# Ledger of designs, part 3: peptides against a protein of PDB entry 4A54

Target 1, 94 residues: chain A of PDB entry 4A54
Amino acid sequence: MSVADFYGSNVEVLLNNDSKARGVITNFDSSNSILQLRLANDSTKSIVTKDIKDLRILPKNEIMPKNGTKSPSTNSTKLKSAETYSSKNKWSMD

## One batch from the design tools (peptide; made by RFdiffusion4, then SolubleMPNN)

Design b2_p22_7_s3
Fold by OpenDDE base, seed 3:
Structure b2_p22_7_s3 (fold): chain B 94 residues (1-94), chain A 22 residues (1-22)
Amino acid sequence: as target 1 above (94 residues)
Amino acid sequence: MDEHIKELEKKLNESLEELKKE
C-alpha cells in the first residue's frame, strides 16, 4: 500500500520534537521523502518523514478545516418588489 | 468504524516506516 492511497485523508502528525501538525495529505515526494499537508489556513506544510514519530487519521466527523465551502453567495438579488403604488389620481373633471 | 481507521493508520505508518529505510 502506498502513501498515495491516503491522499485526501485528514491526519494528525506527531513529530519527533513533540510538536503536532494537522492537515490533509495532498502529496508525497518520494525522492526527498517529504509528506505535504494542507493546513486549515490553506497553507502547505512539508514534513520530512524521518521527523514523523506517529501519524493518526482523523475521523471525518472531526471538523474538517472548513474548506471554505464557498457559501453560495446567495446573491440575494434584492428583488426590489417595486410596489408601484399606482396613486390613482382621480382627475374629477367637474 | 474505529477499528477500520486503526487498521488504515497501521498501514500508513508501516508504509512510512518502509520509506524511512530507503
Scores: peptide ipSAE 0.409, ipTM 0.836, DockQ to the pose 0.089
Fold by OpenDDE base, seed 1:
Structure b2_p22_7_s3 (fold): chain B 94 residues (1-94), chain A 22 residues (1-22)
Amino acid sequence: as target 1 above (94 residues)
Amino acid sequence: MDEHIKELEKKLNESLEELKKE
């Protein structure tokens, strides 16, 4: 199985110095054995594979703090259902 | 779900260990 099979996965990397990094796997440099992570601040961190002590995959439901992409306030303009006032045309049959 | 994640973690860590030997 290749590291490329895990692109887009949220991971926590424990380094040999006991520091931790969290991010999305974006790329792997096979020539230099470097794992690239996109961090929460949209920066990219390069980690040498030999410096990794352990790696865990974070569950999808852990809301990484989305940088506040302004939820487009879908102004759900409550389309007031135009109550089509059915004007009862009282056909007065004379 | 948790067991599947653990299996993926194992596979990823195994792949990383193979890369360290090279």
Scores: peptide ipSAE 0.412, ipTM 0.837, DockQ to the pose 0.095
Fold by OpenDDE base, seed 4:
Order: structure tokens, then C-alpha cells, then sequence
Structure b2_p22_7_s3 (fold): chain B 94 residues (1-94), chain A 22 residues (1-22)
């Protein structure tokens, strides 16, 4: 079993300095022993494996804090095309 | 399901520990 088998897994990494990082495993650099995580803000964090104290796999249902990408509410400004119906009342004087 | 995740977690940690020895 390789680290690559866990690509796409959401993990919590406890570092030797007792700090924590959460993200999705996107890559592993075997030459440098660096684990790459994609964070909630879509940034990438590189972690040297020697600095990892413990790693936990998070269940899929634990909502990664959805960085609320505010879906731009397409305020469909209904451009009410003010069709200025110039009703020319042609008053036909008989 | 939870037991399977724990097993995978164990395997991942074991793999990482092996990489630290190289």
C-alpha cells in the first residue's frame, strides 16, 4: 500500500510542534518526503513527513468547512426592458 | 465503515513511518 492510494482523502495532520493542518491529499513527493495538502481555501500546503506526529483520515460526511464559495448570487437583474410602447394614440379626427 | 477507516489510517501512518526511516 502506498501513500498514493490515499490521494483525495481528507485528512487532519498533527505536526511535531502540535499544530494541525486539514486538507485533501493531492500529492506525495517521494524524493523529498513531502506530503501535499489542498486546504479549504484552495491553497496548497507542503508538509515534510518527518514533521508529522500523527495523521487522521476524516470521514467523507464531515463537511470540510465548505469555504463558502459564495456562489455569486447571479442577481438576475431582470432587465425589465422598459419597452417604451410609445402608443401613438393616433386620434383620427373625423 | 468506521473500522475500515481506522484500518486505512493505520496503514497510512505505517507507510509514513516507513518513509521516515529511509
Amino acid sequence: as target 1 above (94 residues)
Amino acid sequence: MDEHIKELEKKLNESLEELKKE
Scores: peptide ipSAE 0.407, ipTM 0.835, DockQ to the pose 0.087
Fold by OpenDDE base, seed 2:
Structure b2_p22_7_s3 (fold): chain B 94 residues (1-94), chain A 22 residues (1-22)
Amino acid sequence: as target 1 above (94 residues)
Amino acid sequence: MDEHIKELEKKLNESLEELKKE
């Protein structure tokens, strides 16, 4: 099985220096043993495979944090202001 | 699903280790 079989996979790479990189595998340079990742900001990071300590495949459903954290439009469901029913307790002082 | 991902991860890591030997 070749590295090319994993093109398009979202991965987390742990490097020997304990740094982490997350991205989609876009290319592998066999001549130089360099793995290319497309990062969330659409930039490309080249990683020498000898510097890789561990690699994890992320599930497709993990929404890559698009740096565009479009804050989920909290549809602020207008909490209908609890109409403080001012129960006019008419204390009829009889 | 999780088991399949782990298997793929293992295969990818194995492939990378083979490349480190060349």
Scores: peptide ipSAE 0.412, ipTM 0.837, DockQ to the pose 0.098

## One batch from the design tools (peptide; made by RFdiffusion4, then SolubleMPNN)

Design b2_p23_2_s2
Fold by OpenDDE base, seed 5:
Parts: structure tokens; sequence; C-alpha cells
Structure b2_p23_2_s2 (fold): chain B 94 residues (1-94), chain A 23 residues (1-23)
């Protein structure tokens, strides 16, 4: 098993300075011992492994607070209900 | 659970790397 098997996993990293980082594992540089996380704001944070005090893998169902990208306001294009002009061509054969 | 096993293996690998970095 390689670290690459965990790419895409949500993790919480506790750093030696007691700060926490949450993100998705995007890469691990084994040569430099650098863990790369994609954060909720889509930025990438590189963490040196030596600075990690603890790591926990979050459950898949733990909704990382998606920075609410405001769902593009679906401009409810009011589909103007094409009023089917039922042109009752009542051909009044007068 | 295979996923749990994988997670534990990952943690162990990271711990190993941490230990190597502390040497």
Amino acid sequence: as target 1 above (94 residues)
Amino acid sequence: DEEKKKRQEFIKELEKKLNESLK
C-alpha cells in the first residue's frame, strides 16, 4: 500500500504548533516528506511531515463545509409559459 | 473493514516517515 492510495481522502492534520488543517490529500512527496492538502477554499497547503503532530482520516460523509459557492443563482429564467394561444379559430362560418 | 485497514496503514506509513525525519 502506498500513500497514493489515500489521495482524495479527507483528513484533519494537527500540527506541532497546535493548529489544525483540514483538506483532501492531493499529493505526498516522499523524498521531501511533504503532504499536500487541498483546502476548502481550493487552495493547496503543503505540510512538512515533521510538523505533523497527529493525523486523522475523516469519514467520507463528513461534509467538509463546502465554502458555499453560492449555487449560481439559477436565474430562474421564468420560462414564460408560452401561453398556448389556443387560437380557437372558431371559423364562424357565418 | 478494508478501508479502515488502509487508513491504519497510511497512518503507520506517515508515522514511519515522521520517525525517519526525527532521526
Scores: peptide ipSAE 0.103, ipTM 0.635, DockQ to the pose 0.056
Fold by OpenDDE base, seed 1:
Structure b2_p23_2_s2 (fold): chain B 94 residues (1-94), chain A 23 residues (1-23)
Amino acid sequence: as target 1 above (94 residues)
Amino acid sequence: DEEKKKRQEFIKELEKKLNESLK
């Protein structure tokens, strides 16, 4: 079983600055330690793991705001490779 | 059970990366 099997799950991320992000996991870059979320407004957010204070998996019954996002029951989301790559480039050590 | 296992695996990997990022 891989981390990728968890893509499509809804999570809430608490950042070190006490801001919160809620979204669906679309990608996790283990090499660069970047978590990518699709947010309620259908935008993407890349989060460096060092900035994460806490993370919780949202219950399936928890209602989230949606704007073109998949329902919590959907465990698959399309990966936006370009956005992921951009995030990787920004935070990569290579 | 499978979903639970997937969740645990993700958390484990994330925690690992968190720890690495703190080094």
Scores: peptide ipSAE 0.099, ipTM 0.634, DockQ to the pose 0.049
Fold by OpenDDE base, seed 3:
Structure b2_p23_2_s2 (fold): chain B 94 residues (1-94), chain A 23 residues (1-23)
Amino acid sequence: as target 1 above (94 residues)
Amino acid sequence: DEEKKKRQEFIKELEKKLNESLK
């Protein structure tokens, strides 16, 4: 089994400095020992594998927060405040 | 080459970790 078999897998990487990165494995450079992740913001992060303390594959059902899901713009239906035009009956005195 | 050996060991370790994570 090669690292390439895990391309497209969503992973959490714990680094030696105790920082964490989450993303999809997009590439592994075996020559330089660099793991490339695509992050939630669609940016890429290259991680030197020597800096990896631990790596786990995330369950497929864990929806990585898609950054860009535009919350459906709540069409604020501007409730047109029905201006109650008080028809002032102008009593024509005549 | 000791560096080549270290790289291969690292790849093997990474593959092992990935494989263990799939179990």
Scores: peptide ipSAE 0.167, ipTM 0.708, DockQ to the pose 0.609
Fold by OpenDDE base, seed 2:
Structure b2_p23_2_s2 (fold): chain B 94 residues (1-94), chain A 23 residues (1-23)
Amino acid sequence: as target 1 above (94 residues)
Amino acid sequence: DEEKKKRQEFIKELEKKLNESLK
């Protein structure tokens, strides 16, 4: 199993500062330990993994109530196949 | 390489979190 197995999944990320981000997993940069999400507004957000407190996969029809943190709705968020993403989800240790 | 080892451990933890979220 690799991180790439979850590419295209809608997720909610809870950060250490209790802020939340919602989006589709597009990439994981193993070199810099950065998780990349595509947000509902079609922008991308890079999250340093050390700042991640928790992560969950969202069900397809989850309407999350606005509990103090504006998380973009993932209703229209899709991974664009035309974009080139790094497939590197594991460091090779010879 | 200690840095590579640390990154691999983190990847495993991330994979674990993701897998647990699928339950």
Scores: peptide ipSAE 0.157, ipTM 0.693, DockQ to the pose 0.563

Design b2_p23_3_s2 (from b2_p23_3, 13 letters changed)
Fold by OpenDDE base, seed 2:
Structure b2_p23_3_s2 (fold): chain B 94 residues (1-94), chain A 23 residues (1-23)
Amino acid sequence: as target 1 above (94 residues)
Amino acid sequence: SLVDKLEKMLNESLKELEKEKAK
């Protein structure tokens, strides 16, 4: 599956510095290899793929961020489209 | 590539999740 197939998935990301981030995959910038997560507070965290040590898709029964979806969906109404994120060129690192 | 790395991690995690659901 491609990265885009996982849009809407709730994931836990372990970074190389041993910090963790949890959120819903909202977008991926393939040109810069930047993964965007929507966090529980509805903010967006941008993560550079090189900084990712490990990644886990969370079970549906785990706590979901606000406006998230519990299953991978490319057509989820709760997520902004990848095209929208790409077109706006908005990246935020929280 | 970094894209390949991310795809690999996602796909591996999906497989793990599916295994856990099957138990």
Scores: peptide ipSAE 0.623, ipTM 0.916, DockQ to the pose 0.769
Fold by OpenDDE base, seed 5:
Structure b2_p23_3_s2 (fold): chain B 94 residues (1-94), chain A 23 residues (1-23)
Amino acid sequence: as target 1 above (94 residues)
Amino acid sequence: SLVDKLEKMLNESLKELEKEKAK
């Protein structure tokens, strides 16, 4: 599976410096190999993949602090393509 | 690649989680 298939998963990340971070995977920048986690305090932490020693997915039954932050329904606001009304200025040649 | 590394870690962790749930 791709990294994107794991969006919304709660994970524990062990870093090379032996520190740990826990959070929900919200995004992954493949160009820069940066994993984004939402932490329990609703802050966002960016982790460079090269700094990750190990990672585990946490079971759902662990009482994730229900911060009821509604998964932002990505309202795909259909960017209505602004129809560029090319107003043909009729140049009246006097 | 670093992407491959991360995908591998995630997939392996998922397999471990599934094994634990089956017990």
Scores: peptide ipSAE 0.645, ipTM 0.918, DockQ to the pose 0.688
Fold by OpenDDE base, seed 4:
Structure b2_p23_3_s2 (fold): chain B 94 residues (1-94), chain A 23 residues (1-23)
Amino acid sequence: as target 1 above (94 residues)
Amino acid sequence: SLVDKLEKMLNESLKELEKEKAK
């Protein structure tokens, strides 16, 4: 597969200086061999491929943050049936 | 090339990941 096939993958990159970076692959500049990662803080880090010692794709921990889909509390707005008070016009016959 | 190196690392890592999932 090409590098582009891995866009969106979460990876751990080990650099030659033994530092690590984790992020989602967002882009790859093939002309300059620069890998772009989106980090957890939403910043972007550019890594030159020559500086990469090793790389590991992280399993999608389906720890999808349970975005607690706040179940839309179906506020069952009880349509209070407007009790049409039929005002019984007591037609007082005389 | 550096591109080939990166592709190789990614593909190898994917292969490892798939092996782990199959366990």
Scores: peptide ipSAE 0.659, ipTM 0.918, DockQ to the pose 0.705
Fold by OpenDDE base, seed 1:
Structure b2_p23_3_s2 (fold): chain B 94 residues (1-94), chain A 23 residues (1-23)
Amino acid sequence: as target 1 above (94 residues)
Amino acid sequence: SLVDKLEKMLNESLKELEKEKAK
């Protein structure tokens, strides 16, 4: 499966610095390898893939951030087109 | 690639989750 197939999944990300982040996958920038998570407080966290040590998908029954995007069950439920939040995150790499 | 790395991690995690659900 592609990364896009996991949009709406609740994940726990373990970073190389041993910190953890939990959130729903909302977007992935393939050009810059940046994973975007919506956190429980409805904020967005961007994580560079190189900084990811490990990742696990959380079961649906675990406290998902309120906007419970259904984990991709194997059944092709129509992932409603997440509105392309074209947030022009001008990730200025200086 | 980093994309491949992420996809691998996601797919492996999904496989683990499915195995857990099957128990």
Scores: peptide ipSAE 0.623, ipTM 0.916, DockQ to the pose 0.762

Design b2_p23_3_s3 (from b2_p23_3, 9 letters changed)
Fold by OpenDDE base, seed 1:
Structure b2_p23_3_s3 (fold): chain B 94 residues (1-94), chain A 23 residues (1-23)
Amino acid sequence: as target 1 above (94 residues)
Amino acid sequence: SLVDELEKKLNESLEELKKEEEK
């Protein structure tokens, strides 16, 4: 399966510095090798793939402690293709 | 490639999850 097939999956990421991040895969930038996670507080975390030591997919029933709003029922609402705003993140590798 | 490594990790994790669900 491709990375895109895992969009919407809840994952725990172990980084090379032994820190952990948990969130839903929302996007992957293949050109820059950046994985984007939506965290429990609805913020977004970008992770460079080279910094990933290990990754675990979490079962759907693992209630991420979202703040008290009921996990909306997985009604397959067609996530409207968020227009990939090609934000030219000029990630200047400088 | 880095992409291949990420895909490998994801796929391996999925297979592990499936094995756990079969128990």
Scores: peptide ipSAE 0.602, ipTM 0.900, DockQ to the pose 0.709
Fold by OpenDDE base, seed 5:
Structure b2_p23_3_s3 (fold): chain B 94 residues (1-94), chain A 23 residues (1-23)
Amino acid sequence: as target 1 above (94 residues)
Amino acid sequence: SLVDELEKKLNESLEELKKEEEK
């Protein structure tokens, strides 16, 4: 499978500096070999592929603590159609 | 290539995950 087939997968990335990053694969820049992860705090991290030592796909059942960022309820601002009451001024023709 | 290496790692990890789910 291609990298794109793994979009939406939760992964743990071990970097060459022995640091770890965990997040959802959101994008991959093939031209620059940059893997983009969405982290638990909803920030994004770009990882250069050359810096990846190892990678593990996490099971779907692993409850990533979704910081419950309440998706902003799109308050459907009911655009109250401004009923332009065209007050027809009845021009009284005398 | 770096892309091939990443794909390899992803695919290997997927296969490992599948093996774990089969247990």
Scores: peptide ipSAE 0.611, ipTM 0.901, DockQ to the pose 0.676
Fold by OpenDDE base, seed 4:
Structure b2_p23_3_s3 (fold): chain B 94 residues (1-94), chain A 23 residues (1-23)
Amino acid sequence: as target 1 above (94 residues)
Amino acid sequence: SLVDELEKKLNESLEELKKEEEK
């Protein structure tokens, strides 16, 4: 598989300096050999491929630190059911 | 090439992941 086939995969990257980065693969610049990750805070990190010591694809079920993407609070617009007060005009038959 | 090395690492990691899921 090509690098592009892994777009959207959540990965842990171990760098040659023993630092780690975790994020979703969003892009790869083949000309410059730069891997782009989207991090938990929605920022992007560019990693030069030569600096990568090792890489692991994370299972989908592993709770990516959900950046609290605030699920758009579906403002349940409580459709105030306009209680059509059918004012039963009690037609008082006099 | 560096690209080939990255692809190799990704593919190896995918195969490892598949083996873990089959368990």
Scores: peptide ipSAE 0.611, ipTM 0.901, DockQ to the pose 0.713
Fold by OpenDDE base, seed 2:
Structure b2_p23_3_s3 (fold): chain B 94 residues (1-94), chain A 23 residues (1-23)
Amino acid sequence: as target 1 above (94 residues)
Amino acid sequence: SLVDELEKKLNESLEELKKEEEK
């Protein structure tokens, strides 16, 4: 499976500095190798892939500590495919 | 590549999770 297939999964990430982060995978920047997690406090953490020592997918039944924020509404935010506006910079060879 | 390593870790973790759910 590709990284994108794991979007929405709850994970525990162990970093090379022995710190841990828990959150939902929201995005992956393949160009920069940056994994984005949404944390329990609704903040976003960006993790450089090279700093990841280990990763574990958490079972669905593990109640993320519900701080009172509502169940992530499965808002099927249609990831509108960012139309790469190919800005054809017409190099006006004038 | 770094992407391949991340995919490998994710896939391995998924397989471990499946094995635990079968118990």
Scores: peptide ipSAE 0.596, ipTM 0.899, DockQ to the pose 0.676

## One batch from the design tools (peptide; made by RFdiffusion4, then SolubleMPNN)

Design b2_p24_4_s2
Fold by OpenDDE base, seed 2:
Structure b2_p24_4_s2 (fold): chain B 94 residues (1-94), chain A 24 residues (1-24)
Amino acid sequence: as target 1 above (94 residues)
Amino acid sequence: MEELIKELEKKLNESLEKQKKEEE
């Protein structure tokens, strides 16, 4: 299978520095050999392929720890409809 | 560059085959 066939897969990446990254494969830049992961915090991490020691595809049932960031209650900042006060330029035709 | 792509594909495919064996 090609790298593109793994788009949307949740993976654990072990780097050569023994650090780990977990995320969903969103893209691969073949020109620069860069793998892009979407992390649990919705940020994107770019990983150079040469820095990858090992990869593990996570089972679909491994719920990425949704950082239970409480969806900030989108205080629907009621966009106060700027009442465009139509300044009726009362063109006083005298 | 082509070698690095092939290495990444190899790691991904090997991981997929490991996952299939763990689910059986």
Scores: peptide ipSAE 0.552, ipTM 0.875, DockQ to the pose 0.641
Fold by OpenDDE base, seed 3:
Order: sequence, then structure tokens, then C-alpha cells
Structure b2_p24_4_s2 (fold): chain B 94 residues (1-94), chain A 24 residues (1-24)
Amino acid sequence: as target 1 above (94 residues)
Amino acid sequence: MEELIKELEKKLNESLEKQKKEEE
């Protein structure tokens, strides 16, 4: 497959300096051999192909942690069971 | 230039094949 066939793929790139970049492949500049990744913060990182040591395609189910998805705080609404104390009004007839 | 593109394609394709094997 061509590089373009991998557009939209989430990848981890290992660079020759042993640093890692993780992002979605958005473009490839064939003229300059530059791979463009969209990072989790929506920024774009340009990587020169010669600086790539290795690549790993990540499973589709690995949601790039969007930094902004607040874990829904499960507000445990304490259902206060209103124990309706049925006050038996003892109507004393006498 | 063409050689670098081919090398990148090779790495991508090898990664894809690894991923497929991990999913079986």
C-alpha cells in the first residue's frame, strides 16, 4: 500500500533520537519526504521520513486520549430514601 | 527521495501486518 492509504491511521512513530510521537497521519509530502501527524491536542507535527526509526499502527479502538474529555463525574446522586415515617396518628376515641 | 518513500511504505506495511497478527 502507498503512504496515502494510511491517511487517518493512528500511529506511534519512533524517531532516531528514541523520542516518540503519536498521532493520526493527515498528510505526506512526497517532495520533501515529510510525514504529517495530527496530535491529541489538534496540533500538527511534521516528521522527516529519514528521522523515523520505526512505526506502529495503533488499534482503531485506542481512542487517542482527547485531553478534553472530562470523565463524566458520576455524580452519585445519593438517592436519599425518604423513609416516610408513617406517623400512625393514634386517634384515641374515648 | 524515492528510496525514502519506499522505506516509509515498507515500515507502514510491516506495521500493518504486525497489527493483523496481533488481532488473530
Scores: peptide ipSAE 0.554, ipTM 0.876, DockQ to the pose 0.695
Fold by OpenDDE base, seed 5:
Order: C-alpha cells, then sequence, then structure tokens
Structure b2_p24_4_s2 (fold): chain B 94 residues (1-94), chain A 24 residues (1-24)
C-alpha cells in the first residue's frame, strides 16, 4: 500500500529522540518526505520521515481523547429564591 | 527521497499486518 492509502489512519509515531506523537495522517509531502498528523487539539504536526524510529497504527476504536471540551460552566445563576417577604401587616385597628 | 518513502511505506504496512494479527 502507498502512504496515501493510510490517510485518515490514527497512528502513534515514535521519534528518534524517543518522543511520541499521536494523530491522524492527513497528508504526506513526498518532495520533502514530511508526514503530517492532525493532533487531538486539531493542530497539525509535521514530522520528517528521517526522524521516525517506529510507527504503530492504532485501532479505529481508540477515540483520540477528545480534549475535554470544558463544558461551558453553565453559570448556574443561583436564582436567588425570592424570600417571600411575609409582611404580616398586623392591621392594628385602633 | 524514494528510499525514505519506501521506508515509511514499509513501516506503515508492517504496522498494519501487526494490527491484523492482534485482532485475530
Amino acid sequence: as target 1 above (94 residues)
Amino acid sequence: MEELIKELEKKLNESLEKQKKEEE
């Protein structure tokens, strides 16, 4: 299979410096031998093929940890319970 | 350049074959 056949595959790349990158293969620049990965934060990382020590295709079911969308803190507007002012107007009938 | 492409293709294909064997 060609590199292009792996577009859309989720991969773990081990670099020569023992760092790791995980992402989806989005493109390959054959002229410069640069592999492009889309990371979990939707950024693109370019990796020079010479720097790749090892590569592993991840199973399709490994959902890249979606950066937990900070659930918008629903500002629970504490509805200040309107304290029912029981104005006991004691009508003193004098 | 062609050698580097072939090396990447080899790594990708080897990884795919490993994945298939792990799923059996």
Scores: peptide ipSAE 0.553, ipTM 0.876, DockQ to the pose 0.610
Fold by OpenDDE base, seed 4:
Structure b2_p24_4_s2 (fold): chain B 94 residues (1-94), chain A 24 residues (1-24)
Amino acid sequence: as target 1 above (94 residues)
Amino acid sequence: MEELIKELEKKLNESLEKQKKEEE
Protein backbone atom coordinates (compact mmCIF):
# COMPACT_ATOMS: atom_id res chain seq x y z
CA MET B 1 0.00 0.00 0.00
CA SER B 2 1.06 3.63 -0.50
CA VAL B 3 1.63 6.12 2.35
CA ALA B 4 -1.69 7.78 1.44
CA ASP B 5 -3.55 4.55 2.24
CA PHE B 6 -2.53 5.06 5.89
CA TYR B 7 -4.04 8.56 6.23
CA GLY B 8 -6.23 8.66 9.32
CA SER B 9 -4.31 5.83 11.02
CA ASN B 10 -3.10 6.26 14.59
CA VAL B 11 0.62 5.56 14.79
CA GLU B 12 3.44 5.50 17.27
CA VAL B 13 6.67 6.67 15.67
CA LEU B 14 10.03 5.77 17.17
CA LEU B 15 12.73 8.23 16.09
CA ASN B 16 16.45 7.57 15.69
CA ASN B 17 17.08 9.57 18.87
CA ASP B 18 14.81 7.08 20.75
CA SER B 19 12.09 9.70 21.26
CA LYS B 20 8.49 8.73 20.50
CA ALA B 21 5.61 10.54 18.87
CA ARG B 22 1.96 9.47 18.71
CA GLY B 23 -0.54 10.88 16.28
CA VAL B 24 -2.84 10.48 13.31
CA ILE B 25 -1.22 10.49 9.87
CA THR B 26 -2.73 13.53 8.14
CA ASN B 27 -0.36 14.11 5.24
CA PHE B 28 2.89 13.10 3.58
CA ASP B 29 5.10 15.53 1.68
CA SER B 30 6.75 13.34 -0.95
CA SER B 31 8.96 16.18 -2.19
CA ASN B 32 10.63 16.64 1.19
CA SER B 33 9.92 13.15 2.63
CA ILE B 34 8.06 14.63 5.62
CA LEU B 35 5.34 12.76 7.51
CA GLN B 36 2.73 14.92 9.24
CA LEU B 37 1.04 13.75 12.43
CA ARG B 38 -1.87 15.34 14.23
CA LEU B 39 -1.15 15.06 17.95
CA ALA B 40 -3.62 14.67 20.83
CA ASN B 41 -3.55 18.45 21.43
CA ASP B 42 -4.64 19.06 17.80
CA SER B 43 -1.18 20.41 16.92
CA THR B 44 0.70 19.11 13.89
CA LYS B 45 4.14 17.52 14.12
CA SER B 46 6.31 17.16 11.04
CA ILE B 47 8.71 14.22 11.03
CA VAL B 48 11.46 13.72 8.48
CA THR B 49 11.30 10.15 7.16
CA LYS B 50 15.06 9.62 7.56
CA ASP B 51 14.68 10.21 11.32
CA ILE B 52 12.13 7.37 11.68
CA LYS B 53 13.61 4.24 13.23
CA ASP B 54 10.34 2.30 13.51
CA LEU B 55 6.55 2.64 13.23
CA ARG B 56 3.64 0.95 14.99
CA ILE B 57 0.04 1.27 13.85
CA LEU B 58 -2.19 1.48 16.91
CA PRO B 59 -5.46 -0.43 17.05
CA LYS B 60 -8.53 1.72 16.33
CA ASN B 61 -9.74 1.17 19.90
CA GLU B 62 -6.68 2.86 21.37
CA ILE B 63 -8.26 6.25 21.77
CA MET B 64 -5.43 8.70 21.45
CA PRO B 65 -5.30 10.40 24.83
CA LYS B 66 -7.76 13.08 23.92
CA ASN B 67 -6.83 15.94 26.10
CA GLY B 68 -9.66 15.59 28.57
CA THR B 69 -12.26 17.58 26.84
CA LYS B 70 -14.22 18.09 29.98
CA SER B 71 -17.31 16.29 28.94
CA PRO B 72 -19.66 19.18 29.32
CA SER B 73 -20.97 18.40 32.72
CA THR B 74 -24.51 18.18 31.58
CA ASN B 75 -25.74 19.79 34.68
CA SER B 76 -28.74 17.63 34.47
CA THR B 77 -30.72 20.21 36.25
CA LYS B 78 -32.90 17.57 37.72
CA LEU B 79 -36.04 19.40 36.81
CA LYS B 80 -37.74 18.65 40.07
CA SER B 81 -40.87 17.30 38.54
CA ALA B 82 -43.26 19.79 40.01
CA GLU B 83 -45.69 17.32 41.48
CA THR B 84 -48.67 18.71 39.65
CA TYR B 85 -51.09 17.98 42.43
CA SER B 86 -53.88 16.82 40.17
CA SER B 87 -56.59 18.49 42.19
CA LYS B 88 -59.38 16.18 41.05
CA ASN B 89 -61.87 18.87 40.22
CA LYS B 90 -64.84 16.66 41.01
CA TRP B 91 -67.15 18.07 38.37
CA SER B 92 -70.38 17.76 40.32
CA MET B 93 -72.85 17.39 37.53
CA ASP B 94 -75.84 18.76 38.81
CA MET A 1 14.06 10.59 -2.26
CA GLU A 2 12.17 7.67 -3.85
CA GLU A 3 14.17 5.27 -1.67
CA LEU A 4 13.05 7.05 1.53
CA ILE A 5 9.40 6.83 0.43
CA LYS A 6 9.78 3.10 -0.26
CA GLU A 7 11.37 2.63 3.16
CA LEU A 8 8.47 4.43 4.87
CA GLU A 9 5.92 2.37 2.91
CA LYS A 10 7.77 -0.79 3.91
CA LYS A 11 7.67 0.17 7.61
CA LEU A 12 3.96 1.03 7.43
CA ASN A 13 3.07 -2.21 5.61
CA GLU A 14 5.14 -4.31 8.02
CA SER A 15 3.40 -2.63 10.96
CA LEU A 16 -0.02 -3.33 9.43
CA GLU A 17 0.82 -7.00 8.94
CA LYS A 18 1.97 -7.22 12.57
CA GLN A 19 -1.29 -5.63 13.74
CA LYS A 20 -3.37 -8.12 11.69
CA LYS A 21 -1.48 -11.04 13.22
CA GLU A 22 -2.09 -9.70 16.74
CA GLU A 23 -5.85 -9.38 16.06
CA GLU A 24 -6.33 -13.07 14.82
Scores: peptide ipSAE 0.553, ipTM 0.876, DockQ to the pose 0.705

Design b2_p24_4_s3
Fold by OpenDDE base, seed 3:
Structure b2_p24_4_s3 (fold): chain B 94 residues (1-94), chain A 24 residues (1-24)
Amino acid sequence: as target 1 above (94 residues)
Amino acid sequence: MDKLIKELEEKLNKSLEEEKKKKE
């Protein structure tokens, strides 16, 4: 099993300095031993694995940082049906 | 559910530890 099998998992990382980071695992650089997390603000945090004291997987029911896939608000451009003002051309036959 | 999450955490931690050992 590889670290890549956990891509997309929401995790909390406890660092050796007792700081915490929460995010979704997006990448692992095996050459440099760096774990990349996408944070709630859509920024990316790189963590050296040697600095990780503990890691927990957060359940899916906890608010994953909504990667705001802004569902494209289909701006239903309400095509304002141009009310064709039927200008009654009053053909005044003089 | 909790047992499966714990098992996955263990597997992830093991995978990370293996990667640490490769760099020592």
Scores: peptide ipSAE 0.293, ipTM 0.794, DockQ to the pose 0.073
Fold by OpenDDE base, seed 4:
Structure b2_p24_4_s3 (fold): chain B 94 residues (1-94), chain A 24 residues (1-24)
Amino acid sequence: as target 1 above (94 residues)
Amino acid sequence: MDKLIKELEEKLNKSLEEEKKKKE
């Protein structure tokens, strides 16, 4: 099993500095050990694998970043695009 | 469903750790 088996998965990445990033896995560069995420604003974030503390797969019913598709206007909490979240909340994998 | 997601998370994290070790 490889990281490529998870392409298209919506994930939350916890970094070693306790910051968080959310996006869809679009690519993994094994030569440079870089995980690439597409964010809610359709921008791309590159994360060095060594800086990843933990990774959570988000449910499919959560708003996924889609290329060119407006997230349906449901009053659901818009995942703030491209923001590194500094959350004081305990990381839960549940 | 929740058990399957947890297993996938474990596999993904394991795959990332394996990639880290290849670069050590």
Scores: peptide ipSAE 0.297, ipTM 0.791, DockQ to the pose 0.085
Fold by OpenDDE base, seed 2:
Structure b2_p24_4_s3 (fold): chain B 94 residues (1-94), chain A 24 residues (1-24)
Amino acid sequence: as target 1 above (94 residues)
Amino acid sequence: MDKLIKELEEKLNKSLEEEKKKKE
């Protein structure tokens, strides 16, 4: 199991300095050992893994930072069905 | 539900600790 399996989870991170950060896990940089959280204000906080003392997963009912993922209003660009005007070439056999 | 969350927390913390050890 990898840290990536928890992307999208809302978590509270307790740091070694006893400070806390809350946010959604958006990314983990394994090369630099940096956990990225999206905070409630839509900012991103980068936390060095070595500075993490403990991490808890918050229940879904707790204030998830509004993923301002504006559901892309699927502007259903109504593909105007190109009315293929079948130009019925009425072959007038006259 | 609480047991499952706790298990996931444990797995996440374990994954983080494993990543710490790889860099030591």
Scores: peptide ipSAE 0.294, ipTM 0.794, DockQ to the pose 0.081
Fold by OpenDDE base, seed 1:
Structure b2_p24_4_s3 (fold): chain B 94 residues (1-94), chain A 24 residues (1-24)
Amino acid sequence: as target 1 above (94 residues)
Amino acid sequence: MDKLIKELEEKLNKSLEEEKKKKE
């Protein structure tokens, strides 16, 4: 699996200095080991991967910065939450 | 949903660590 598989993901990056950056992964430079994030203000931040302590993916419900660039419709395969129809089998034993 | 996100985070972090090791 490559870092490129996560392009377009909204992430929070925790740096080694305990600072945080939030943005959308736009690019990864493997030659220089640099992760590029688009920030809420539409600026781009370049982060050297060696400075990354941890990275988390933010849930889609967190307001991505409204830059109207059409997120490619990743066909959200609506994982149909199997509504466990709790069929209450009211087995009324007669 | 939370389990899938966690798995993706793990894979992403692993991918970043692998890229760090290739340059060392």
Scores: peptide ipSAE 0.298, ipTM 0.792, DockQ to the pose 0.081

